# Designs tried in a protein design run: peptides against a protein of PDB entry 3ESW. Part 119

Target 1, 322 residues: chain A of PDB entry 3ESW
Amino acid sequence: NNIDFDSIAKMLLIKYKDFILSKFKKAAPVENIRFQNLVHTNQFAQGVLGQSQHLCTVYDNPSWHSIVLETLDLDLIYKNVDKEFAKDGHAEGENIYTDYLVKELLRYFKQDFFKWCNKPDCNHCGQNTSENMTPLGSQGPNGEESKFNCGTVEIYKCNRCGNITRFPRYNDPIKLLETRKGRCGEWCNLFTLILKSFGLDVRYVWNREDHVWCEYFSNFLNRWVHVDSCEQSFDQPYIYSINWNKKMSYCIAFGKDGVVDVSKRYILQNELPRDQIKEEDLKFLCQFITKRLRYSLNDDEIYQLACRDEQEQIELIRGKTQ

## One batch from the design tools (peptide; made by RFdiffusion4, then SolubleMPNN)

Design b2_p18_8_s2 (from b2_p18_8, 9 letters changed)
Fold by OpenDDE base, seed 2:
Structure b2_p18_8_s2 (fold): chain B 322 residues (1-322), chain A 18 residues (1-18)
Amino acid sequence: as target 1 above (322 residues)
Amino acid sequence: SEALMLVNKILELEKLMS
């Protein structure tokens, strides 16, 4: 009897799909109870949940995407992308074009568009006066600053003219298109929106040790790619642990389709104690939030995302960039 | 894990059947 291997393979795939889909069904009452107990009893879990409620959805705003695309020099960007693609991209297929786009966006953002702000320039003395600025502390936003999702304003005094300069830490990325300055938070926030505005699959990565960056899903590389706008870095997940010798405990990626512990991608050495939550509880939390984010998706979308998730988990375990 | 290897094989098979 010739075993119809094709028929068996098809049957296995169907059964596997059904099995995967069964895992993404609505949470059982027991899972809901576990989730509620976890977020009420564990501060880290509550923090992850709170971040997910914002970061997983805030960048999926078509109106913001339009504003971004209207603000950027698209002619310059695409000219540069086309130029780089024309050199080497044709041999690798069309999917590599998006990698060139992300690389150009990194260049454009850092070199042409956005500015690092350790200290603001004096509003009275003008440009290149940050050296004269003394920090006085932080305060709440005023009535104007509060319109742009500002939680904190850093206050500086100019040593030259004695005037006070305010550096509001805006969380509104549209306001950041105007101000075009900030630290890692502002950089990552706006750059995440920029990448999203090009229709890319993007995650916001939060590191507990006060850094943030992006991940982009490369169709060419068929994986999540590290992207840091501050560093103009593409596919260099080692930069923090190795180059900076940074000590880290948690890296959590937040995207529209899921929340993922990506610590294994970035924490290559100098690991800090992971004592904020039990590993099992963190895994459960991320899976539970991910399930919720996918509740409106169809079976095929759920299956495709689940396949992507498994590929990522394999990558994270193997530690080899394929 | 053996489970991940199985998933990989299934995903590979799916790609071959597409």
Scores: peptide ipSAE 0.021, ipTM 0.584, DockQ to the pose 0.080
Fold by OpenDDE base, seed 3:
Structure b2_p18_8_s2 (fold): chain B 322 residues (1-322), chain A 18 residues (1-18)
Amino acid sequence: as target 1 above (322 residues)
Amino acid sequence: SEALMLVNKILELEKLMS
């Protein structure tokens, strides 16, 4: 009796799809109770939920995308992408073009567009005067600064002229298109919006140990790729643990379609204690938020995203990003 | 996990049927 392997394979795929879709059905009452108890009793869980409510949706703003595309030198960007693609990209197929685009956006952003600001220049003395600036502390925003989602303002005194210079820490990425300066928070915030404005699948990665970066889903590589605008870094997840010898405990990725613990991609050595939440509770929390973010999607979209999630989990277990 | 192994096998089968 010839076993019809094709028929068996088709039946297995149907059953598998149904099984995957069953996981994304409306949460049971018991799951809702577990979620509510977790976010009310665990401060880390509450923080992850709060971040997800902002970071998962804020960058999906068509009005902001238009403003970004009108502000960037698109002619220069595409000229450079086309030039680099013409050298080596044709041999690898059309999907690699987007990787060249992200690499050029990293170059353009760091070299031509945005500035790192350890200390501001003196508003009175002008450019290249940051060395003369003494920090006096931080205060709340004034009435003008408050219009641009400013949580804190760093205050500096010039040692040369004695005048005060304010450095507002703006969270409005549209204001950052004007100011064009900041630290890792401002860099990652605006760069995440820039990548989103090109229609890319992007996640914001929060590290508990005071750093932030992006991930981009490469169709060419068929995986999530590390992207750090501060470092002009593409596909170098090891830079923090290995190059910086940074100690880390948690890396959480926030995107429109899900929240994922990506710690295994970035924490390669010098792991700090993961004592803020039970591992099972963190896994449950991320899955629960992800499920909520997908409630409006159709069965085909849910299935495709679930397949991507599973491939990422396999990658993270195998440690293949070496 | 046995579950991950099964998922990989199913995904491999899906690629073979496309």
Scores: peptide ipSAE 0.020, ipTM 0.554, DockQ to the pose 0.079
Fold by OpenDDE base, seed 4:
Structure b2_p18_8_s2 (fold): chain B 322 residues (1-322), chain A 18 residues (1-18)
Amino acid sequence: as target 1 above (322 residues)
Amino acid sequence: SEALMLVNKILELEKLMS
């Protein structure tokens, strides 16, 4: 009996789609109870939820995208992208063009647009005076700083002129288009918005050990790609564990379509204890939030995203990014 | 997961069809 493999494959695909769609149905009452109990009893879970409520949706703002595109030197960016793309002999219309765009955005952002601010320059003495700045501590924002989602202001005194310089830690990415300076938080915040403004699939990756970066979904590579604006890094997930010898416990990716534990992509050595939450509870939490984020999507969108999720899980298990 | 099992079966079938 010639096994009709095509017929069997079609039947399996139908059953798979049905199975996937069944998982993304409205949460059962028992799941809601488990979720509520988890976020009320576990501080780490509460933190992940709080971050998801902001990071998963804040960058999906068309008004902000317009402001970003009006602020960037698009002529320079696309000129450089086209130049590098042509140099490598690619044909127009290849999905790889977007990878060149992201690489140029990394270059442009670090080299031409944004500045690292370990300590601010003295407002009185001018440029290249940060070495003369002594930290006095942090305080709450003033009335003007509070308009731009500022949680903390770092205060510095100039050893040369004695004047005080304020370094507000703005969380408003539109304000960061003006200030054009910050640390990893400001860099990642604005760069995430920049990538989103080009219509890209982007996740914000939070590391518990005080670093943040992006992931971009490359249609060419058909996977999530590590992107760090601070490092001008594309597809180098190993830089933290190997190059920096950084110890890490959790890396959580936040995107419009889901929350994913991506720790396995980045924690290659020097793993810290994962003692903040049970692994099962973290998995449940991420799945539950992801399910909620997808409630408005149609069956085809849910299915496509679920296929992407499974591919990512296989990648994370196999360590293919090595 | 049942999903992973099914995906693996599909991938196996795809290999058999090639």
Scores: peptide ipSAE 0.022, ipTM 0.548, DockQ to the pose 0.083
Fold by OpenDDE base, seed 5:
Structure b2_p18_8_s2 (fold): chain B 322 residues (1-322), chain A 18 residues (1-18)
Amino acid sequence: as target 1 above (322 residues)
Amino acid sequence: SEALMLVNKILELEKLMS
């Protein structure tokens, strides 16, 4: 009876693998047409596509990873990780080490490395002068600011000295290693790069309602884990909906291997209307982009990722973080 | 629902074979 079961199991797995691989083959002409029509007719779809073209690949830069690792206090980080791992990690197995690493990186980033910037300090008056700063609006970057992928510059006037201070919103994460300040965008941007620099599987999560965070794939937990650098939060997907009582409509995760609607993980209450795109079209869009991102992968890689995707979908449907 | 059941069953089998 056991021998027959194993044989049947193997046969089923072979057939399932073939089935999964068939889904990741080159898109049919009809799918390409559907995709093109969708992104040309739906602004939200176009936005998701545009974000995917940047966020799915920009952090896979070995040069940036080197610069990050050279900039961080790795000795401190690993010392702290090793210390925490030595307490509890051996009982849980080696895979928990990466969870400790991410938790330490969250601590290090928020406490030691990066600064929240609602308003800049006055360039003339010095530190702790942000209280004196009045926003005048935003403008385009100057010649120097434009070198660092700056889309907008917030302009502030000091109420004390009358001088103007510029707060460029840099999108270059390497520049953020220098400036070490920003809002959720800068925090998430640089922190995503930091996590990637440690060789971790990371996704950038975009929320339509003006927040961004990360997800890390924990080998210990065998799932995607919520990570918010601004909040020093690990595995707390509920913080937005429950703790903040935030209203949200869409959360989309962008990673090197796929684009996933993760709204069900984070939108637990106070759901806003999901009226930007049809649900089936969003599902199709994410799958189509994911398929494109995996075109260069071999059959085994595709299968492994597809199995992981299915596990995540089951998790998202069941609402149970195992 | 059937597809999900099949996926779950396959994933369980895969875990048992690992």
Scores: peptide ipSAE 0.018, ipTM 0.567, DockQ to the pose 0.083

Design b2_p18_8_s3 (from b2_p18_8, 10 letters changed)
Fold by OpenDDE base, seed 3:
Structure b2_p18_8_s3 (fold): chain B 322 residues (1-322), chain A 18 residues (1-18)
Amino acid sequence: as target 1 above (322 residues)
Amino acid sequence: SEALMKVNEILELEKLLS
């Protein structure tokens, strides 16, 4: 009797679905106690929780998506995407179109839309005067700057005219559509919103060693793809550890459906001590937050996301993209 | 089969986590 392995596999998957769904049920009292104790006793855990409360939901704003789409040159973007897709995309299937879109958005954002601001131009002397700017330090926002979620303002004096120029570090991504300048924080913040505005599944990746970037879920590649707007980088997770020789300890991804330790994707060498939290506690924390983010989802959505999580965990453990 | 592939992924994950 030929064993119907497909039938057995289907039966196993039914049982497995039930098992997975059981993990995503409302947290037991013991899990809630463990979570509360962890976030109250561990500063790193508290930081991850605080970031998740903002980063997991802030970009899921339909009003902001509309403003973004109205602000971008969509005609130029789609013209370029269509041009690249027409060359090779039909051979690879329709899902690759999104990869071309993300690559064009990276190009457009860096080349046409946003500017790196190491130092601001002098407000009095005009464009290309940043070389004349001396940092005086940082201060709190004024009454106008505070309207746009500004925590810090960098102050610069012009060596030529003596005037003061303020560089507010805005966290409001809609304000960044106007200012069109910043450093890695502003770049990643606005670019995360841009990708979300195209209906993409996007995560914000926080690195403890003062860098931030994105991941997007490629339906073509069937995995999370590294995206850095500052570097115009697509699927190059190695750039930090290898190209920059950057030392890193933690990379945490924040998305609407979960919080994931993605350190293994990016920390390929020069690993710093992971001494901020126990590995078991970090794993528990990320799983607990992820579970909470999924409480409103149906059983099929929970199962599909859990399947995606498993594939990602396999990738992260093996250190190879399949 | 998609079902067999998924079962293999589950088994592989369990092996990697053990």
Scores: peptide ipSAE 0.245, ipTM 0.853, DockQ to the pose 0.793
Fold by OpenDDE base, seed 1:
Structure b2_p18_8_s3 (fold): chain B 322 residues (1-322), chain A 18 residues (1-18)
Amino acid sequence: as target 1 above (322 residues)
Amino acid sequence: SEALMKVNEILELEKLLS
């Protein structure tokens, strides 16, 4: 009897779809209790939840997307993308164009748009005076700075003129379009919004060891791609562990459709103890938050995202990022 | 077939997660 393997495969996929959809149904009372207990008792879990409540949704603002697109030099950006695409992109199909766009946005952002600020320039002495700046500490925002989601202001004194310069650490990405300076936090915050403004699937990656970056879902590569605006880096997840020899414990990705432990993508060596939470509890937490983020999606959207998640898990387990 | 490819992906995932 010729076994119709295709028919069997189709039947299995129907059953599998039903199984996947069953996992994304409303949480059982026992799961809610486990979640509440975990968040109440584990500080790391509280931190992940708190970050998810902001980072998963804050960038899904159409008004912000419009402001970003009005602020960027789109003519320059697309001119450069078109130029690079014309060299070799036609052979790879239309989906590669978005990879060229992200690479140009990395270039544009670092070279033309945004500035690294270790120390601010003196407001009185002008440009290239940061060498004369001595840190005095940090304080709360004033009334004006508070309008732009500022939690901390770094205070500096100029050794040359004696004047005080304030460096507010703004969390409002629209204010960052004006100030155009910051450290890894400001860079990643604004760059995440920029990528989102082009309609891209983007995640914010938090590393416990004081760094942050993005991931972009490449339709050409059919995977999540490492993107670091500070480094002008595309698809180089190894830079932290290998090039920097950085020790790391946790990397958590936050997106509109989920929260994912992506530590395996970036922690290739020099792993620090993962002692902040049980692995099973972290897995549960990320899955639980992801499930909540998907409650409003239809069955087909849920299934498509679940299939993408499975491919990512295979990648992360195999260590075949690149 | 596309269906067979997807079934193989699922089976690979299950094998890796076991």
Scores: peptide ipSAE 0.248, ipTM 0.864, DockQ to the pose 0.790
Fold by OpenDDE base, seed 2:
Structure b2_p18_8_s3 (fold): chain B 322 residues (1-322), chain A 18 residues (1-18)
Amino acid sequence: as target 1 above (322 residues)
Amino acid sequence: SEALMKVNEILELEKLLS
């Protein structure tokens, strides 16, 4: 009797799909209780939840995507992408074009569009006057600044003219399209929106040790790719641990379809104590939030995302994608 | 077959995640 291995494989895949889908069904009452207890008793868990409520959904705004695309020099961007793709991209297939696009967006954003602002220029003295600026501290937003989701305003005094310059830390990425300046927070915030505006799968990565960056899902590489707009970096997850010798404890990725502990991708050395939450509780938290984010998806979408999650977990365990 | 390839992939994944 010729065992129809293909038929058996198809039956196994059906059962496997059903098993995977069963994990993404509505949370049991016990899981809800565990989740509520965790976020009420653990400050780190509450922080992760709070970030997920914003970062997982805020960038999925079609009106913002339109504003971004209208603001960027798309002719320049695509001209440069086409030029790079014409050199080597034809051999690798159409999926590599998106990697070239992300690389050009990194270039364009850092070189042509956005500016680093360690200290603001003096509003009275004009450009290149940041050296004359003394920090006086931070305060709450005024009535105008508050319209643009401003949590804090850094206050500076000009040593030359004595005038006060305000540096509002805007969280509204549309306002950042106008101001075109900031630190890592503003850079990552706006750049995440920019990538999303091109229809890309993007995550916002939060590091507990005061850094933030993006991940992009490359269809060409079939994995999540490190993207740092501040550094114009593509696929260099090692830069923090190795190049900067940065000490880190947690890196959490926030996307529309999930929340993932990506610490293993970025924390290659100089690991700080992971003492903010139990590992099992963090794993549960990320899975629970991810499950909630997927409640509206169909069975095929859930299954495809679960397969992607498994591939990522393998990558994170093996550490060998580079 | 594509199905067999996927089953093997799953089995490899499970071995790595176990």
Scores: peptide ipSAE 0.205, ipTM 0.844, DockQ to the pose 0.696
Fold by OpenDDE base, seed 4:
Structure b2_p18_8_s3 (fold): chain B 322 residues (1-322), chain A 18 residues (1-18)
Amino acid sequence: as target 1 above (322 residues)
Amino acid sequence: SEALMKVNEILELEKLLS
């Protein structure tokens, strides 16, 4: 009797789909109680929840996408993408084109569009005067700065002219299209919006040890790909642990469809103690938030995302030695 | 088949999580 393994596999997958869908049903009362207790008693959990409420949805704004696309030099971007794509002899319509687009967006953003700001230039002395700037501290935003979701303003005095320069830390990414300067926070914030504006599947990655970056879901590579706008880096998750020798404890990815602990992708050495939350509670928290984010999705969307989640978990456990 | 590949992925995940 030739066992039709394909038929058996199909029957198993039907039952498996039902099983997966059952996991994404509305949370039971006991899960809600556990969640509420966790976020009220654990500060790290509260922080993850607070970030999820912003980062998972803020970039899904069609009006912002239009403003971004109107602001970028799309002709230059696509010209460069087409040029690099053609060099490698790929056919039109291959999923790999999007990887070339992301690589060009990294180049364009770092080289042509945005600036790193350790210290601001003096508003009076002009360009290349940041070396003359002394930090005086930080203060709250003024009435004008407050319009652009500014939490903190760094204050600098020019040693040359004595004038004060304000460096507002804007969290409004549309304001960042105007200012075109910042540190890792501003870079990642605006770059996440830029990638989203091209219709890409993007996550914001928060590292507890004061860094942030993106992940892009490559349809060509069929996985989440590390993307750091500050470093013009594509698919180099090792740069923090290996190249920077950075010590890290947590990396959490925030996307429209879920919250995922991606620490295993980035923490390759110099791991700091993971003492902010129990591992089981963190896993529960991320799963619980992810369930909530998927409540409006249909059964097929839920199943496809669950399949992607499983592939990612396999990747994270195996540890791709690139 | 895609079905067999998916079953193998599920089985692999279960092995890694066990």
Scores: peptide ipSAE 0.272, ipTM 0.876, DockQ to the pose 0.766; fails the geometry check

